# Ledger of designs, part 36: peptides against a protein of PDB entry 5ONS

Target 1, 181 residues: chain A of PDB entry 5ONS
Amino acid sequence: MFKKFDEKENVSNCIQLKTSVIKGIKNQLIEQFPGIEPWLNQIMPKKDPVKIVRCHEHIEILTVNGELLFFRQREGPFYPTLRLLHKYPFILPHQQVDKGAIKFVLSGANIMCPGLTSPGAKLYPAAVDTIVAIMAEGKQHALCVGVMKMSAEDIEKVNKGIGIENIHYLNDGLWHMKTYK

## One batch from the design tools (peptide; made by RFdiffusion4, then SolubleMPNN)

Design b1_p12_7_s1 (from b1_p12_7 with D3L E11A)
Fold by OpenDDE base, seed 5:
Structure b1_p12_7_s1 (fold): chain B 181 residues (1-181), chain A 12 residues (1-12)
Amino acid sequence: as target 1 above (181 residues)
Amino acid sequence: SLLEEVEEEYAL
């Protein structure tokens, strides 16, 4: 989603959200990520305005005090930014790729099944379309936010093709955006 | 910092 993303070229505008819209978004976030509920007032304090940075390709980035928190495309599900995920790693269920997959993930490549079934990888139960944090063998922090294209069960059975779609990864265009006010 | 830790961890 952000492989060729550049803030200067791909951001269209920024709008401040109304209170009612913010309330709706918070409810949606809790529905998507139940574990976030106790932390949401810390992440999105009531006194702080919430903004949406509108980007090309129907991408929207939710921001508070310049921090990039979540993003979505075409008003689909919200994804946490890696920066937020690093602060709150429990927001997403995890999958772990082996060491050899790291360089490919950081190039924007999708995660192939063998990278999730090989020694050093850890595959946890997850259904298709689940948004997941991609961890790596020997690393503490997520390197990627992805979407399960196959269930964990099918990844093990088939063990071929794209297991997880790479949505946002370290050092991509969103990562380099850092803040936006 | 957390950012520095991640950057160093992945040699970015």
Scores: peptide ipSAE 0.759, ipTM 0.969, DockQ to the pose 0.649
Fold by OpenDDE base, seed 4:
Parts: structure tokens; sequence; C-alpha cells
Structure b1_p12_7_s1 (fold): chain B 181 residues (1-181), chain A 12 residues (1-12)
């Protein structure tokens, strides 16, 4: 989603959200990520304005106090930014790729099944279309936010093709957007 | 900082 993304070229505008819209978004976030509920007032304090950064290709980034928190495309599901995920790693269920897959993930490549079934990888139960945090063998922090293209069960059985779609990864265009006020 | 830790971890 952000492989060729550049803040200067791909950001259109920024809007401040009304209270009613913010409430709706918070409810949606809790529905998508139930574990975030106790932390949501800390992440999005009531006194602080919430903004949407509108980008090309129908990408929207949710921000508070300049911090990039979540993003979506074409009003689809929200994804946490890696920056937020690093602070709250429990927001998403995890999958772990082996060491060899790291360089490919950081190039924006989708995650192939063998990278999830090989020694050093850890594959946890997850349904297709689940948004997941991609961890790496020997690393403590997530390097990617992805979407399961196959269930964990099917990844193990088929063990061929794209297991997880790469949505957002370290050092992509979104990562380089440190803040936006 | 957390950012520095991640950047060092992945040699970014």
Amino acid sequence: as target 1 above (181 residues)
Amino acid sequence: SLLEEVEEEYAL
C-alpha cells in the first residue's frame, strides 16, 4: 500500500473530525481490536482533536497530536501503523517469519507460505482476512502489518503461494511519515 | 527511544 508512497506527493489534505465521527471510529476500532478498549482513552484522549490525513488512492490516516495511529483504504478496515503497534503490540494477533524472509518483507514482498512453516517461523491459528502483526525470528518488534490470504490451517497444508499480504512494512512510505500536524 | 530500538534492531 505504501511502497511508492511519498508524503509530499501523495498527501492531499487534512481534516479535523467532529465529535460524532470520532465516536463512530472509536466504536469501530474496538470492534476490530477488542483488546484496545482499555487503552483507547490513552491513545486518543477526549480532549485532543482527531484528524484524518487524506491521501491518493483513497488512503486515509487517522492522527492525534500529529501521531499516525491507524490507516485505511477505500473506507475498508482500519490497520494500526507500525509505530502504534510497537507501543501496543497486543493490538493484533501475531505471525512470525523466519530470518530469511526478513529482507523480502522489508522490500514490500508478500509473505510466502514456506516463510511461515519453516524452522524459525511460528504460525498461529488465524482465519483468512485476519489482520496480523508480522514478527521475525530473533527480533522483538513487528516489521510488517499484513492480512492473512489463507487460513493458518491451509498455509500448513498447501504450503505454497501467498500466505499473507504485505500491507505496511518498516521503512515504507508510511513509516517515513514520522508525524503530521 | 522505541524508534531507535526498532531501527537498530532491523539495521534501518
Scores: peptide ipSAE 0.762, ipTM 0.970, DockQ to the pose 0.652
Fold by OpenDDE base, seed 2:
Structure b1_p12_7_s1 (fold): chain B 181 residues (1-181), chain A 12 residues (1-12)
Amino acid sequence: as target 1 above (181 residues)
Amino acid sequence: SLLEEVEEEYAL
């Protein structure tokens, strides 16, 4: 989503959200990520304005105090930014790729099944279309936010093709934004 | 910082 993204070229505008809209978004976030509910007041304090950074390709980034928290495309599901995920790693279920897959993930490549079934990888139960945090062998922090294109069960059985779609990865265009005020 | 830790971890 952000492989060719550049803040200077791809941001259209930024709007401050009304209270009612913020409440709706918070409810949606809780639906998508139930584990976030106890933390939402900390992540999105009531006193702080919530903004949407509107980008090309129908991408919207939710921000509070300049921090990039979540993003979505074409009114689809919200994804946490890696920055937020690093602070709250439990927001998403995890999958772990082996060491060899790291360089490919960081180039924006989708995660192939062998990178999830090989020694050093860890594959946890997950259904198709689940948004997941991609961890890496020997690393503590997620390097990617992805979407399961196959179930964990099918990844193990088929072990061929794209297992997880790469949505947001370290050093992509969103990562380089860092903050937006 | 957390950001710096991640960048060092992945040699970014």
Scores: peptide ipSAE 0.761, ipTM 0.970, DockQ to the pose 0.697
Fold by OpenDDE base, seed 3:
Structure b1_p12_7_s1 (fold): chain B 181 residues (1-181), chain A 12 residues (1-12)
Amino acid sequence: as target 1 above (181 residues)
Amino acid sequence: SLLEEVEEEYAL
């Protein structure tokens, strides 16, 4: 989603949201990520304005106090940014790729099934379309936010093709935005 | 910082 993304070229505008809209978004986030509810007041304090950064390709980034928190495309599901995920690593279920897959993920490649079934990888139960945090063998922090294109069961059984779609990865265009006020 | 930690970890 952000392979060729540049803040100067791909951001259209930024708007501050009304209270009612913020409430709706918070409810949507809790629905998508039930575990976030106890932390949402810390992530999005009531006293702080919430902004949407509108980008090309119908991408919207949710920000508070300049921090990039979540993003979505075409009013689809919200994804946490890696920066938020690093602070709250439990927001998403995890999958772990082997060491050899790291360089490919960081180039924006989708995660192939063998990278999730090989020694050093860890595959946890997850349904298709689940948004997941991609961890790596020997690393502490997530390197990618992805979407299961196959269930964990099918990844293990078929072990061929795209297991997880790469949505946001370290050092992509979103990562380089850092902050936006 | 957390950011520096991640960047060092992945040699970014």
Scores: peptide ipSAE 0.760, ipTM 0.970, DockQ to the pose 0.649

Design b1_p12_7_s2 (from b1_p12_7 with D3L E8K)
Fold by OpenDDE base, seed 2:
Structure b1_p12_7_s2 (fold): chain B 181 residues (1-181), chain A 12 residues (1-12)
Amino acid sequence: as target 1 above (181 residues)
Amino acid sequence: SLLEEVEKEYEL
């Protein structure tokens, strides 16, 4: 989603959200990520304005105090930014790729099944279309936010093709935005 | 910082 993304070229505008809209978004976030509920007041304090950065390709980024928190495309599901995910690693279920897959993930490549079934990888139960945090062998922090294109069960059984779609990865265009005020 | 740790970890 952000492989060729550039803040200066791909951001259209930024709007501040009304209270009612914020409430709706918070409810949606809790629905998508139940584990976030106890932390949502910390992540999105009541006193702080919530903004949407509108980008090309129908991408929207939710921000508070300049921090990039979540993003979505074409009114689809919200994804946490890696920056938020690093602070709250439990927001998403995890999958772990082996060391060999790291360089490919960081180039924006989708995650192939062997990278999730090989030694050093860890494959956890997850249904197709689940948004997941991609961890890496020997690393503490997530390197990617992805979407299961196959169930964990099918990844193990078939063990070929795209297991997880790469949505947002370290050093992509979103990562480089850092903050937006 | 957390950011610095991640960048160092992945040699970004």
Scores: peptide ipSAE 0.769, ipTM 0.971, DockQ to the pose 0.693
Fold by OpenDDE base, seed 5:
Structure b1_p12_7_s2 (fold): chain B 181 residues (1-181), chain A 12 residues (1-12)
Amino acid sequence: as target 1 above (181 residues)
Amino acid sequence: SLLEEVEKEYEL
């Protein structure tokens, strides 16, 4: 989603949300990520305005005090940014790729099944379309936010093709934004 | 910092 993303070229505007809209978004986030509910007031304090950075290709980034928290495309599901995920690593279920897959993930490549079934990888039960945090062998922090394109079961059985779609990765265009005030 | 840790970890 952000492989060729550039803040200067791809950001259109930034709008401050009304309280009713914020409430709706918070409810959506809790629905998607039930475990976030106890932390949501810390992540999105009631006293702080919530803004949406509107970008090309129907991308919207939810921000509070300049912090990039979540993003979505075409009013689809919300994804946490890696920066938020690093602070709250439990927001998403995890999958782990082997060391060899790291360089490819960081280039924006989708995660192939062998990178999830090989020694050093850890594959956990997950259904198709589940948003997951991609961990790496020997690393402590997530390097990617992805979406399961195959179930964990099918990844193990078929072990060929795209297992997880790479949505957001370290050093992509979103990562480089850092903040937006 | 957390960001520094991540950048160092992945040699960014």
Scores: peptide ipSAE 0.767, ipTM 0.971, DockQ to the pose 0.647
Fold by OpenDDE base, seed 4:
Structure b1_p12_7_s2 (fold): chain B 181 residues (1-181), chain A 12 residues (1-12)
Amino acid sequence: as target 1 above (181 residues)
Amino acid sequence: SLLEEVEKEYEL
Protein backbone atom coordinates (compact mmCIF):
# COMPACT_ATOMS: atom_id res chain seq x y z
CA MET B 1 0.00 0.00 0.00
CA PHE B 2 2.88 2.37 0.76
CA LYS B 3 5.67 1.02 -1.45
CA LYS B 4 5.67 4.09 -3.67
CA PHE B 5 4.15 6.43 -1.10
CA ASP B 6 5.71 9.82 -0.48
CA GLU B 7 4.36 12.34 2.03
CA LYS B 8 5.08 15.34 -0.16
CA GLU B 9 3.45 13.87 -3.23
CA ASN B 10 0.69 11.66 -1.91
CA VAL B 11 -0.87 13.59 0.98
CA SER B 12 -3.85 15.68 -0.09
CA ASN B 13 -5.14 17.29 3.08
CA CYS B 14 -5.86 16.86 6.78
CA ILE B 15 -9.21 17.17 8.51
CA GLN B 16 -10.15 17.34 12.17
CA LEU B 17 -12.92 14.95 13.12
CA LYS B 18 -16.07 15.81 14.99
CA THR B 19 -16.78 14.21 18.35
CA SER B 20 -19.51 11.97 16.97
CA VAL B 21 -17.24 10.64 14.25
CA ILE B 22 -14.46 9.99 16.74
CA LYS B 23 -16.86 8.03 18.92
CA GLY B 24 -17.85 5.89 15.97
CA ILE B 25 -14.25 5.22 15.04
CA LYS B 26 -13.36 4.24 18.61
CA ASN B 27 -16.22 1.75 18.63
CA GLN B 28 -15.06 0.33 15.32
CA LEU B 29 -11.51 -0.02 16.62
CA ILE B 30 -12.72 -1.90 19.68
CA GLU B 31 -14.77 -4.18 17.45
CA GLN B 32 -11.79 -4.91 15.20
CA PHE B 33 -9.26 -5.11 18.03
CA PRO B 34 -10.98 -6.06 21.30
CA GLY B 35 -7.71 -6.08 23.22
CA ILE B 36 -7.24 -2.38 22.57
CA GLU B 37 -10.20 -1.27 24.70
CA PRO B 38 -8.33 -0.79 28.01
CA TRP B 39 -5.66 1.21 26.21
CA LEU B 40 -7.76 3.33 23.89
CA ASN B 41 -8.03 6.30 26.26
CA GLN B 42 -4.26 6.33 26.49
CA ILE B 43 -3.84 6.05 22.73
CA MET B 44 -6.61 8.54 21.96
CA PRO B 45 -7.11 10.81 24.98
CA LYS B 46 -10.49 12.55 25.05
CA LYS B 47 -8.92 15.97 25.35
CA ASP B 48 -6.87 15.56 22.17
CA PRO B 49 -8.23 16.23 18.70
CA VAL B 50 -8.34 13.37 16.24
CA LYS B 51 -7.41 14.05 12.64
CA ILE B 52 -7.46 12.15 9.38
CA VAL B 53 -4.71 12.67 6.85
CA ARG B 54 -6.22 12.11 3.42
CA CYS B 55 -3.91 10.62 0.84
CA HIS B 56 -4.05 9.52 -2.76
CA GLU B 57 -5.59 6.17 -3.66
CA HIS B 58 -8.28 6.70 -1.02
CA ILE B 59 -5.85 6.14 1.86
CA GLU B 60 -6.69 7.75 5.21
CA ILE B 61 -4.39 7.94 8.23
CA LEU B 62 -5.83 8.48 11.70
CA THR B 63 -3.66 10.74 13.86
CA VAL B 64 -3.64 12.13 17.39
CA ASN B 65 -1.17 14.85 18.37
CA GLY B 66 0.64 14.23 15.13
CA GLU B 67 1.17 10.54 15.83
CA LEU B 68 0.12 8.16 13.08
CA LEU B 69 -2.04 5.50 14.71
CA PHE B 70 -4.19 3.68 12.17
CA PHE B 71 -4.81 3.73 8.44
CA ARG B 72 -7.43 2.44 6.03
CA GLN B 73 -8.16 2.40 2.32
CA ARG B 74 -11.53 3.10 0.72
CA GLU B 75 -13.17 3.16 4.14
CA GLY B 76 -12.27 -0.46 4.71
CA PRO B 77 -10.93 -1.95 7.93
CA PHE B 78 -8.42 -0.04 10.01
CA TYR B 79 -4.84 -1.24 10.24
CA PRO B 80 -2.50 -0.16 13.02
CA THR B 81 0.70 1.55 12.01
CA LEU B 82 3.88 -0.28 12.88
CA ARG B 83 4.76 2.59 15.19
CA LEU B 84 1.62 2.01 17.22
CA LEU B 85 1.97 -1.75 17.00
CA HIS B 86 5.48 -1.56 18.44
CA LYS B 87 4.07 0.19 21.50
CA TYR B 88 1.14 -2.20 21.78
CA PRO B 89 2.24 -5.51 20.22
CA PHE B 90 -0.90 -7.34 21.35
CA ILE B 91 -3.25 -5.32 19.13
CA LEU B 92 -2.88 -7.89 16.35
CA PRO B 93 -2.47 -11.64 16.28
CA HIS B 94 1.05 -12.62 15.29
CA GLN B 95 2.68 -14.69 12.58
CA GLN B 96 6.42 -15.23 12.34
CA VAL B 97 8.51 -15.54 9.19
CA ASP B 98 11.90 -17.21 9.03
CA LYS B 99 15.11 -15.23 8.83
CA GLY B 100 15.39 -15.66 5.09
CA ALA B 101 12.07 -13.97 4.45
CA ILE B 102 13.03 -10.71 6.18
CA LYS B 103 14.75 -9.11 3.20
CA PHE B 104 11.83 -9.88 0.92
CA VAL B 105 9.25 -8.55 3.35
CA LEU B 106 11.26 -5.34 3.72
CA SER B 107 11.19 -4.96 -0.05
CA GLY B 108 7.40 -5.02 0.02
CA ALA B 109 6.95 -8.57 -1.19
CA ASN B 110 4.01 -10.68 -0.14
CA ILE B 111 4.78 -13.48 2.27
CA MET B 112 4.89 -16.87 0.62
CA CYS B 113 3.73 -19.99 2.40
CA PRO B 114 7.18 -21.59 2.75
CA GLY B 115 8.33 -18.57 4.73
CA LEU B 116 5.64 -19.39 7.28
CA THR B 117 6.11 -23.17 7.46
CA SER B 118 9.90 -23.48 7.43
CA PRO B 119 12.13 -23.94 10.46
CA GLY B 120 12.40 -20.64 12.28
CA ALA B 121 8.91 -19.58 11.28
CA LYS B 122 5.89 -19.82 13.56
CA LEU B 123 2.40 -20.16 12.15
CA TYR B 124 -0.50 -19.57 14.50
CA PRO B 125 -4.17 -20.34 13.90
CA ALA B 126 -5.82 -17.57 11.90
CA ALA B 127 -8.67 -17.29 9.43
CA VAL B 128 -8.41 -15.85 5.96
CA ASP B 129 -8.66 -12.04 5.84
CA THR B 130 -7.33 -11.66 9.39
CA ILE B 131 -5.06 -8.65 9.88
CA VAL B 132 -1.84 -9.87 11.46
CA ALA B 133 1.45 -8.61 12.80
CA ILE B 134 4.40 -10.17 11.03
CA MET B 135 7.25 -11.05 13.34
CA ALA B 136 10.62 -12.42 12.29
CA GLU B 137 12.91 -15.12 13.57
CA GLY B 138 15.40 -13.65 16.01
CA LYS B 139 13.71 -10.25 16.10
CA GLN B 140 11.65 -8.67 18.87
CA HIS B 141 9.55 -6.15 16.94
CA ALA B 142 7.12 -6.58 14.06
CA LEU B 143 8.44 -5.74 10.60
CA CYS B 144 5.14 -5.82 8.73
CA VAL B 145 1.37 -5.57 8.98
CA GLY B 146 -0.34 -8.05 6.69
CA VAL B 147 -3.57 -9.79 5.78
CA MET B 148 -4.01 -13.55 5.72
CA LYS B 149 -4.79 -14.58 2.13
CA MET B 150 -5.11 -18.19 3.21
CA SER B 151 -6.05 -19.66 6.56
CA ALA B 152 -3.21 -20.93 8.68
CA GLU B 153 -4.53 -24.43 8.11
CA ASP B 154 -4.46 -24.02 4.34
CA ILE B 155 -0.99 -22.48 4.44
CA GLU B 156 0.26 -25.64 6.12
CA LYS B 157 -1.60 -27.96 3.76
CA VAL B 158 -0.95 -26.24 0.45
CA ASN B 159 2.36 -24.61 1.38
CA LYS B 160 2.53 -22.84 -1.95
CA GLY B 161 1.67 -19.33 -3.12
CA ILE B 162 0.86 -16.17 -1.21
CA GLY B 163 0.06 -16.82 2.42
CA ILE B 164 -0.05 -13.24 3.67
CA GLU B 165 -0.41 -9.99 1.74
CA ASN B 166 2.11 -7.32 2.70
CA ILE B 167 0.23 -4.13 3.56
CA HIS B 168 2.67 -2.02 5.59
CA TYR B 169 6.34 -2.75 6.30
CA LEU B 170 9.34 -1.15 7.95
CA ASN B 171 10.97 1.54 5.85
CA ASP B 172 8.01 1.98 3.51
CA GLY B 173 6.46 5.37 2.76
CA LEU B 174 4.22 5.31 5.82
CA TRP B 175 7.10 4.41 8.11
CA HIS B 176 9.00 7.44 6.87
CA MET B 177 6.13 9.66 7.98
CA LYS B 178 7.28 10.21 11.54
CA THR B 179 4.58 12.70 12.51
CA TYR B 180 1.93 14.82 10.84
CA LYS B 181 0.38 17.86 12.53
CA SER A 1 14.09 4.98 22.23
CA LEU A 2 11.74 2.37 20.82
CA LEU A 3 12.22 3.76 17.33
CA GLU A 4 15.98 3.55 17.63
CA GLU A 5 15.74 -0.01 18.88
CA VAL A 6 13.68 -1.09 15.88
CA GLU A 7 15.94 0.68 13.42
CA LYS A 8 19.02 -0.95 14.92
CA GLU A 9 17.34 -4.33 15.06
CA TYR A 10 16.59 -4.35 11.35
CA GLU A 11 19.61 -2.24 10.35
CA LEU A 12 17.48 0.43 8.75
Scores: peptide ipSAE 0.769, ipTM 0.971, DockQ to the pose 0.648
Fold by OpenDDE base, seed 3:
Structure b1_p12_7_s2 (fold): chain B 181 residues (1-181), chain A 12 residues (1-12)
Amino acid sequence: as target 1 above (181 residues)
Amino acid sequence: SLLEEVEKEYEL
């Protein structure tokens, strides 16, 4: 989603959201990520304005105090930014790729099934379309936010093709967009 | 910082 993203070229405008809209978004976030509910007031304090950075390709980034928190495309599901995920690593279920897959993921490649079934990888139960945090063998922090294109069960059985779609990864265009006020 | 840790960890 952000492989060719550049803040200067791909940001259209920024709008401040009304209170009613913020409430709706918070409810959506809780529906998607039930575990975030106890932390949402810390992530999005009531007294702080919430803004949406509108980008090309129908991408919207939710920000508070300049911090990039969540993003979505075409009014689809919200994804946490890696920056937020690093602070709250539990808000997504995890999958772990082996060490050899790291360089490919960081180039924007999708995660292939063998990278999730090989020694050093850890595959946890997850349904198709689940948004997941991609961890790596020997690393402490997530390197990617992805979407399960196959269930964990099917990844083990088929063990070829795209297991997880790479949506946002370290060092992509969104990552380089550090803050926006 | 957390950011520095991640960048160091992945040699970014």
Scores: peptide ipSAE 0.768, ipTM 0.971, DockQ to the pose 0.643

Design b1_p12_7_s3 (from b1_p12_7 with D3L E4D E11A)
Fold by OpenDDE base, seed 5:
Structure b1_p12_7_s3 (fold): chain B 181 residues (1-181), chain A 12 residues (1-12)
Amino acid sequence: as target 1 above (181 residues)
Amino acid sequence: SLLDEVEEEYAL
């Protein structure tokens, strides 16, 4: 989603959200990520305005005090930014790729099934379309936010093709967009 | 910092 993204070229505008819209978004976030509920007032304090950075290709980035928190495309599901995920690593269920997959993920490549079934990888139960944090063998912090394109069960038995779609990864265009006020 | 840790961890 952000492989060729550049803040100067791909951001259209920024709008401040109304209170009612913010309430709706918070409810959506809790529905998607039930574990976030106790932390939501810390992440999005009631006293702080919430803004949407509107980008090309119908991408929207949710921000508070310039911090990039979540993003979505075409009114689809919300994804946490890696920067937020690093602070709250429990927001997403995890999958772990082996060491050899790291360089490919960081180039924006999708995660192939063998990278999730090989020694050093850890594949946890997850349904197709689940948004997941991609961890790596020997690393502490997530390197990617992805979407399961196959269930964990199918990844294990088929073991070829795209297992997880790479949505946002370290050092992509969104990562380089550190803040936006 | 957290950002420094991540940058160093992945040699970015």
Scores: peptide ipSAE 0.745, ipTM 0.966, DockQ to the pose 0.650
Fold by OpenDDE base, seed 3:
Structure b1_p12_7_s3 (fold): chain B 181 residues (1-181), chain A 12 residues (1-12)
Amino acid sequence: as target 1 above (181 residues)
Amino acid sequence: SLLDEVEEEYAL
C-alpha cells in the first residue's frame, strides 16, 4: 500500500474530526480490535483532537497529537501503523517468518507459505482476512502488518503461494512519514 | 528510544 508512497506527493489534505465522528471511529476500532478497548483512552485521549490525513488512492491516516495511529483504504478495515503496534504489540495476533524472509518482507513482498512453515517460523491459528502482526525469527519487534490470504491451517497443508499479503512494512512510505501535525 | 531500537534491530 505504501511502497511508492511519499508524504510530499501523496498527501492531499488533513481534516480535524468532529466529536461524533471520533466516537464512531472508536467504536469501530473496538469492534475490530477488542483488546484495544482498555488502552483506547491512552491512545486517543478525549481532550486531544483527532485528525484524518487524506492521501491519494483513497488512503486515510488517523492521527492524534501528530502520531500516526491507524490507516485504511476505501473505507475498509483499519490497520494499525507499525509505530503504534510497536507500543502496543498485542493489538494484533502474531505470525512469525523465518530469518530468510526478512529481506523480502522489507522490500514489500508478500509472505509466501514456506516462510511461515519453515524452521524458525511460527504459525498460529488465524482465519482468512485476519489482520496480523508479522514478527521475525530472532527479532523482538514487528516488521510488517499483513492480512491472511489463506488460513493458518491451509498455509500448513498447501504450503505454497501467498500466505499473507504485505500491507505495511518497516521503511516503507508510511514509516517515513514519522509524524504529521 | 523505541524507534532507535527498531531501526537498530533491522539495520534500517
Scores: peptide ipSAE 0.747, ipTM 0.967, DockQ to the pose 0.648
Fold by OpenDDE base, seed 2:
Structure b1_p12_7_s3 (fold): chain B 181 residues (1-181), chain A 12 residues (1-12)
Amino acid sequence: as target 1 above (181 residues)
Amino acid sequence: SLLDEVEEEYAL
């Protein structure tokens, strides 16, 4: 989603959300990520304005105090940014790729099944279309936010093709935005 | 910082 993304070229505008809209978004976030509910007050304090950065390709980034929190495309599901996920790693279920897959993930490549079934990888139960945090062998922090294109069960059985779609990865265009005020 | 740790961890 952000492989060719550049803040200078791909950001259109930024709007401040009304209270009612914020409440709706918070409810949606809780629905998508139940574990975030106790933390929403510190992630999105009531006193702080919530903004949406509108980008090309119908991408919207939710921000508070300049911090990039979540993003979505075409009013689809919200994804946490890696920056938020690093602070709250429990927001998403995890999958772990082996060491060899790291360089490919960081180039924006989708995650192939062997990278999830090989020694050093850890594959946890997950259904198709689940948004997941991609961890890496020997690393503490997620390197990617992805979407399961196969169930964990099918990844193990078939063990070829795209297991997880790469949505947002370290050093992509979103990562390089850092903050936006 | 957390950011620095991640950058170092993945040699970014």
Scores: peptide ipSAE 0.748, ipTM 0.967, DockQ to the pose 0.650
Fold by OpenDDE base, seed 4:
Structure b1_p12_7_s3 (fold): chain B 181 residues (1-181), chain A 12 residues (1-12)
Amino acid sequence: as target 1 above (181 residues)
Amino acid sequence: SLLDEVEEEYAL
C-alpha cells in the first residue's frame, strides 16, 4: 500500500473529526481489535483532537497529536501503523517469518507460504482476511502489518503461493512519514 | 528510544 508512497506527493489534506465521528471510529476500532479497549483512552485521549490525513488512492490515516495511529483504504478495515503496534504489540495476532524472509518483506514483497512453515518461522491459527503482525526470527519488534490470504491451516497444507499480503512494512512510505501535524 | 531500537534491530 505504501511502497511508492511519498508524503509530499501523495497527501491531499488533513481534516479534524467531529466528536460523533470519533465515537464511531473508536467503536469500530474496539470491534476490530478488542484488546485495545483498555488502552484506547491512552492512545486517543478525549481532550485531544483526532484528525484524518487524506491521501491519494483513497488512503486515510488517523492521527492524534501528530502521531500516525491507524490507516485504511476505501473505507475498509483499519490497520494499525507499525509505530503504534510497536507500543502496543498485542493489538494484533502474530505470525513469524524465518530469517531469510526478512529482506523480501522489507522490499514490500508478499509473504510466501514457505517463509511461514520453514524452520525459524512460527505459524499460529488464523482465518483468511485476519490482519496480523508479522514478526521475524530473532527479532523483537514487528516488521510488517499484513493480511492472511490463506488460513493458517491451508498455509501449512498447501505450502505454496502467497500466504500473507504485505500491507505496511518497516521503511516504507508510511514509516518515513514520522508525524503529521 | 523505541524508534532507535527498531531501526537498529533491522539495520535501517
Scores: peptide ipSAE 0.750, ipTM 0.967, DockQ to the pose 0.652

Design b1_p12_7_s4 (from b1_p12_7 with D3L E8K E11A)
Fold by OpenDDE base, seed 5:
Structure b1_p12_7_s4 (fold): chain B 181 residues (1-181), chain A 12 residues (1-12)
Amino acid sequence: as target 1 above (181 residues)
Amino acid sequence: SLLEEVEKEYAL
């Protein structure tokens, strides 16, 4: 989603959200990520305005005090930014790729099934379309936010093709955006 | 910092 993303070229505008819209978004976030509920007032304090940075390709980035928190495309599900995920790693269920997959993930490549079934990888139960944090063998922090294209069960059975779609990864265009006010 | 830790961890 952000492989060729550049803030200067791909951001269209930024709008401040109304209170009612913010309330709706918070409810949606709790529905998507139940574990976030106790932390949401810390992440999105009531006194702080919430903004949406509108980007090309129908991408929207939710921001508070310049921090990039979540993003979505075409008003689909919200994804946490890696920066937020690093602060709150429990927001997403995890999958772990082996060491050899790291360089490919960081190039924007999708995660192939063997990278999730090989020694050093850890595959946890997850259904298709689940948004997951991609961890790596020997690393402490997520390197990627992805979407399960196959269930964990099918990844093990088939063990071929794209297991997880790479949505946002370290050092991509969104990562380099850092803040936006 | 957290950012420095991640950057160092992945040699970014």
Scores: peptide ipSAE 0.762, ipTM 0.970, DockQ to the pose 0.648
Fold by OpenDDE base, seed 3:
Structure b1_p12_7_s4 (fold): chain B 181 residues (1-181), chain A 12 residues (1-12)
Amino acid sequence: as target 1 above (181 residues)
Amino acid sequence: SLLEEVEKEYAL
């Protein structure tokens, strides 16, 4: 989603959201990520304005106090930014790729099934379309936010093709935005 | 910082 993304070229505008809209978004976030509810007031304090950074390709980034928190495309599901995920690593279920897959993930490649079934990888139960945090063998922090294109069961059984779609990865265009006020 | 840790960890 952010492979060729540049803040100067791909951001259209930024708007401050009304209270009612913020409430709706918070409810959506709790629905998508039930575990976030106890932390949402810390992530999005009531006293702080919430902004949407509108980008090309119908991408919207949710920000508070300049921090990039979540993003979505075409009014689809919200994804946490890696920066937020690093602070709250439990927001998403995890999958772990082997060491050899790291360089490919960081180039924006989708995660192939063998990278999730090989020694060093860890595959946890997850349904298709689940948004997941991609961890790596020997690393502590997530390197990617992805979407299951196959269930964990099918990844293990078929072990061929795209297991997880790469949505946001370290050092992509979103990562380089850092902050936006 | 957390950011520095991640960047160092992945040699970014």
Scores: peptide ipSAE 0.763, ipTM 0.970, DockQ to the pose 0.646
Fold by OpenDDE base, seed 4:
Structure b1_p12_7_s4 (fold): chain B 181 residues (1-181), chain A 12 residues (1-12)
Amino acid sequence: as target 1 above (181 residues)
Amino acid sequence: SLLEEVEKEYAL
């Protein structure tokens, strides 16, 4: 989603959200990520304005106090930014790729099944279309936010093709967008 | 900082 993304070229405008819209978004976030509920007031304090950064290709980034928190495309599901995920790693269920897959993930490549079934990888139960945090063998922090293209069960059985779609990864265009006020 | 830790961890 952000492989060719550049803040200067791909950001259109920024709007401040009304209270009613913010409430709706918070409810949606809790529905998508139930574990975030106790932390949501800390992440999005009531006194602080919430903004949407509108980008090309129908990408929207939710921000508070300049911090990039979540993003979505075409009003689809919200994804946490890696920056937020690093602060609250429990927001998403995890999958772990082996060491060899790291360089490919950081190039924006989708995650192939063998990278999830090989020694050093850890594959946890997850349904298709689940948004997941991609961890790496020997690393403490997530390097990617992805979407399961196959269930964990099917990844193990088939063990061929794209297991997880790469949505957002370290050092992509969104990562380089540190703050936006 | 957390950012520095991640960047160092992945040699970014």
Scores: peptide ipSAE 0.765, ipTM 0.971, DockQ to the pose 0.651
Fold by OpenDDE base, seed 2:
Structure b1_p12_7_s4 (fold): chain B 181 residues (1-181), chain A 12 residues (1-12)
Amino acid sequence: as target 1 above (181 residues)
Amino acid sequence: SLLEEVEKEYAL
């Protein structure tokens, strides 16, 4: 989503959200990520304005105090940014790729099944279309936010093709934004 | 910072 993204070229505008809209978004976030509910008040304090950064390709980024929290495309589901995920790693279920897959993930490549079934990888139960945090062998922090294109069960059985779609990865265009005020 | 730690971890 952000492989060719550049803040200077791809941001259209930024709007401050009304209270009612914020409430709706919070409810949606809790629905998508139930584990976030106890933490929403510190992630999105009531006193702080919530903004949407509107980008090309129908991408919207939710921000509070300049911090990039979540993003979505074409009114689809919200994804946490890696920055937020690093602070709250439990927001998403995890999958772990082996060491060899790291360089490919960081180039924006989708995650192939062998990178999830090989020694050093860890594959956890997950259904198709689940948004997941991609961890890496020997690393502490997620390097990617992805979407399961196959179930964990099918990844193990088929073990070829795209297992997880790469949505947001370290050093992509969104990562380089860092903050937006 | 956490951000710096991640960048060092992945040699970014």
Scores: peptide ipSAE 0.765, ipTM 0.970, DockQ to the pose 0.739

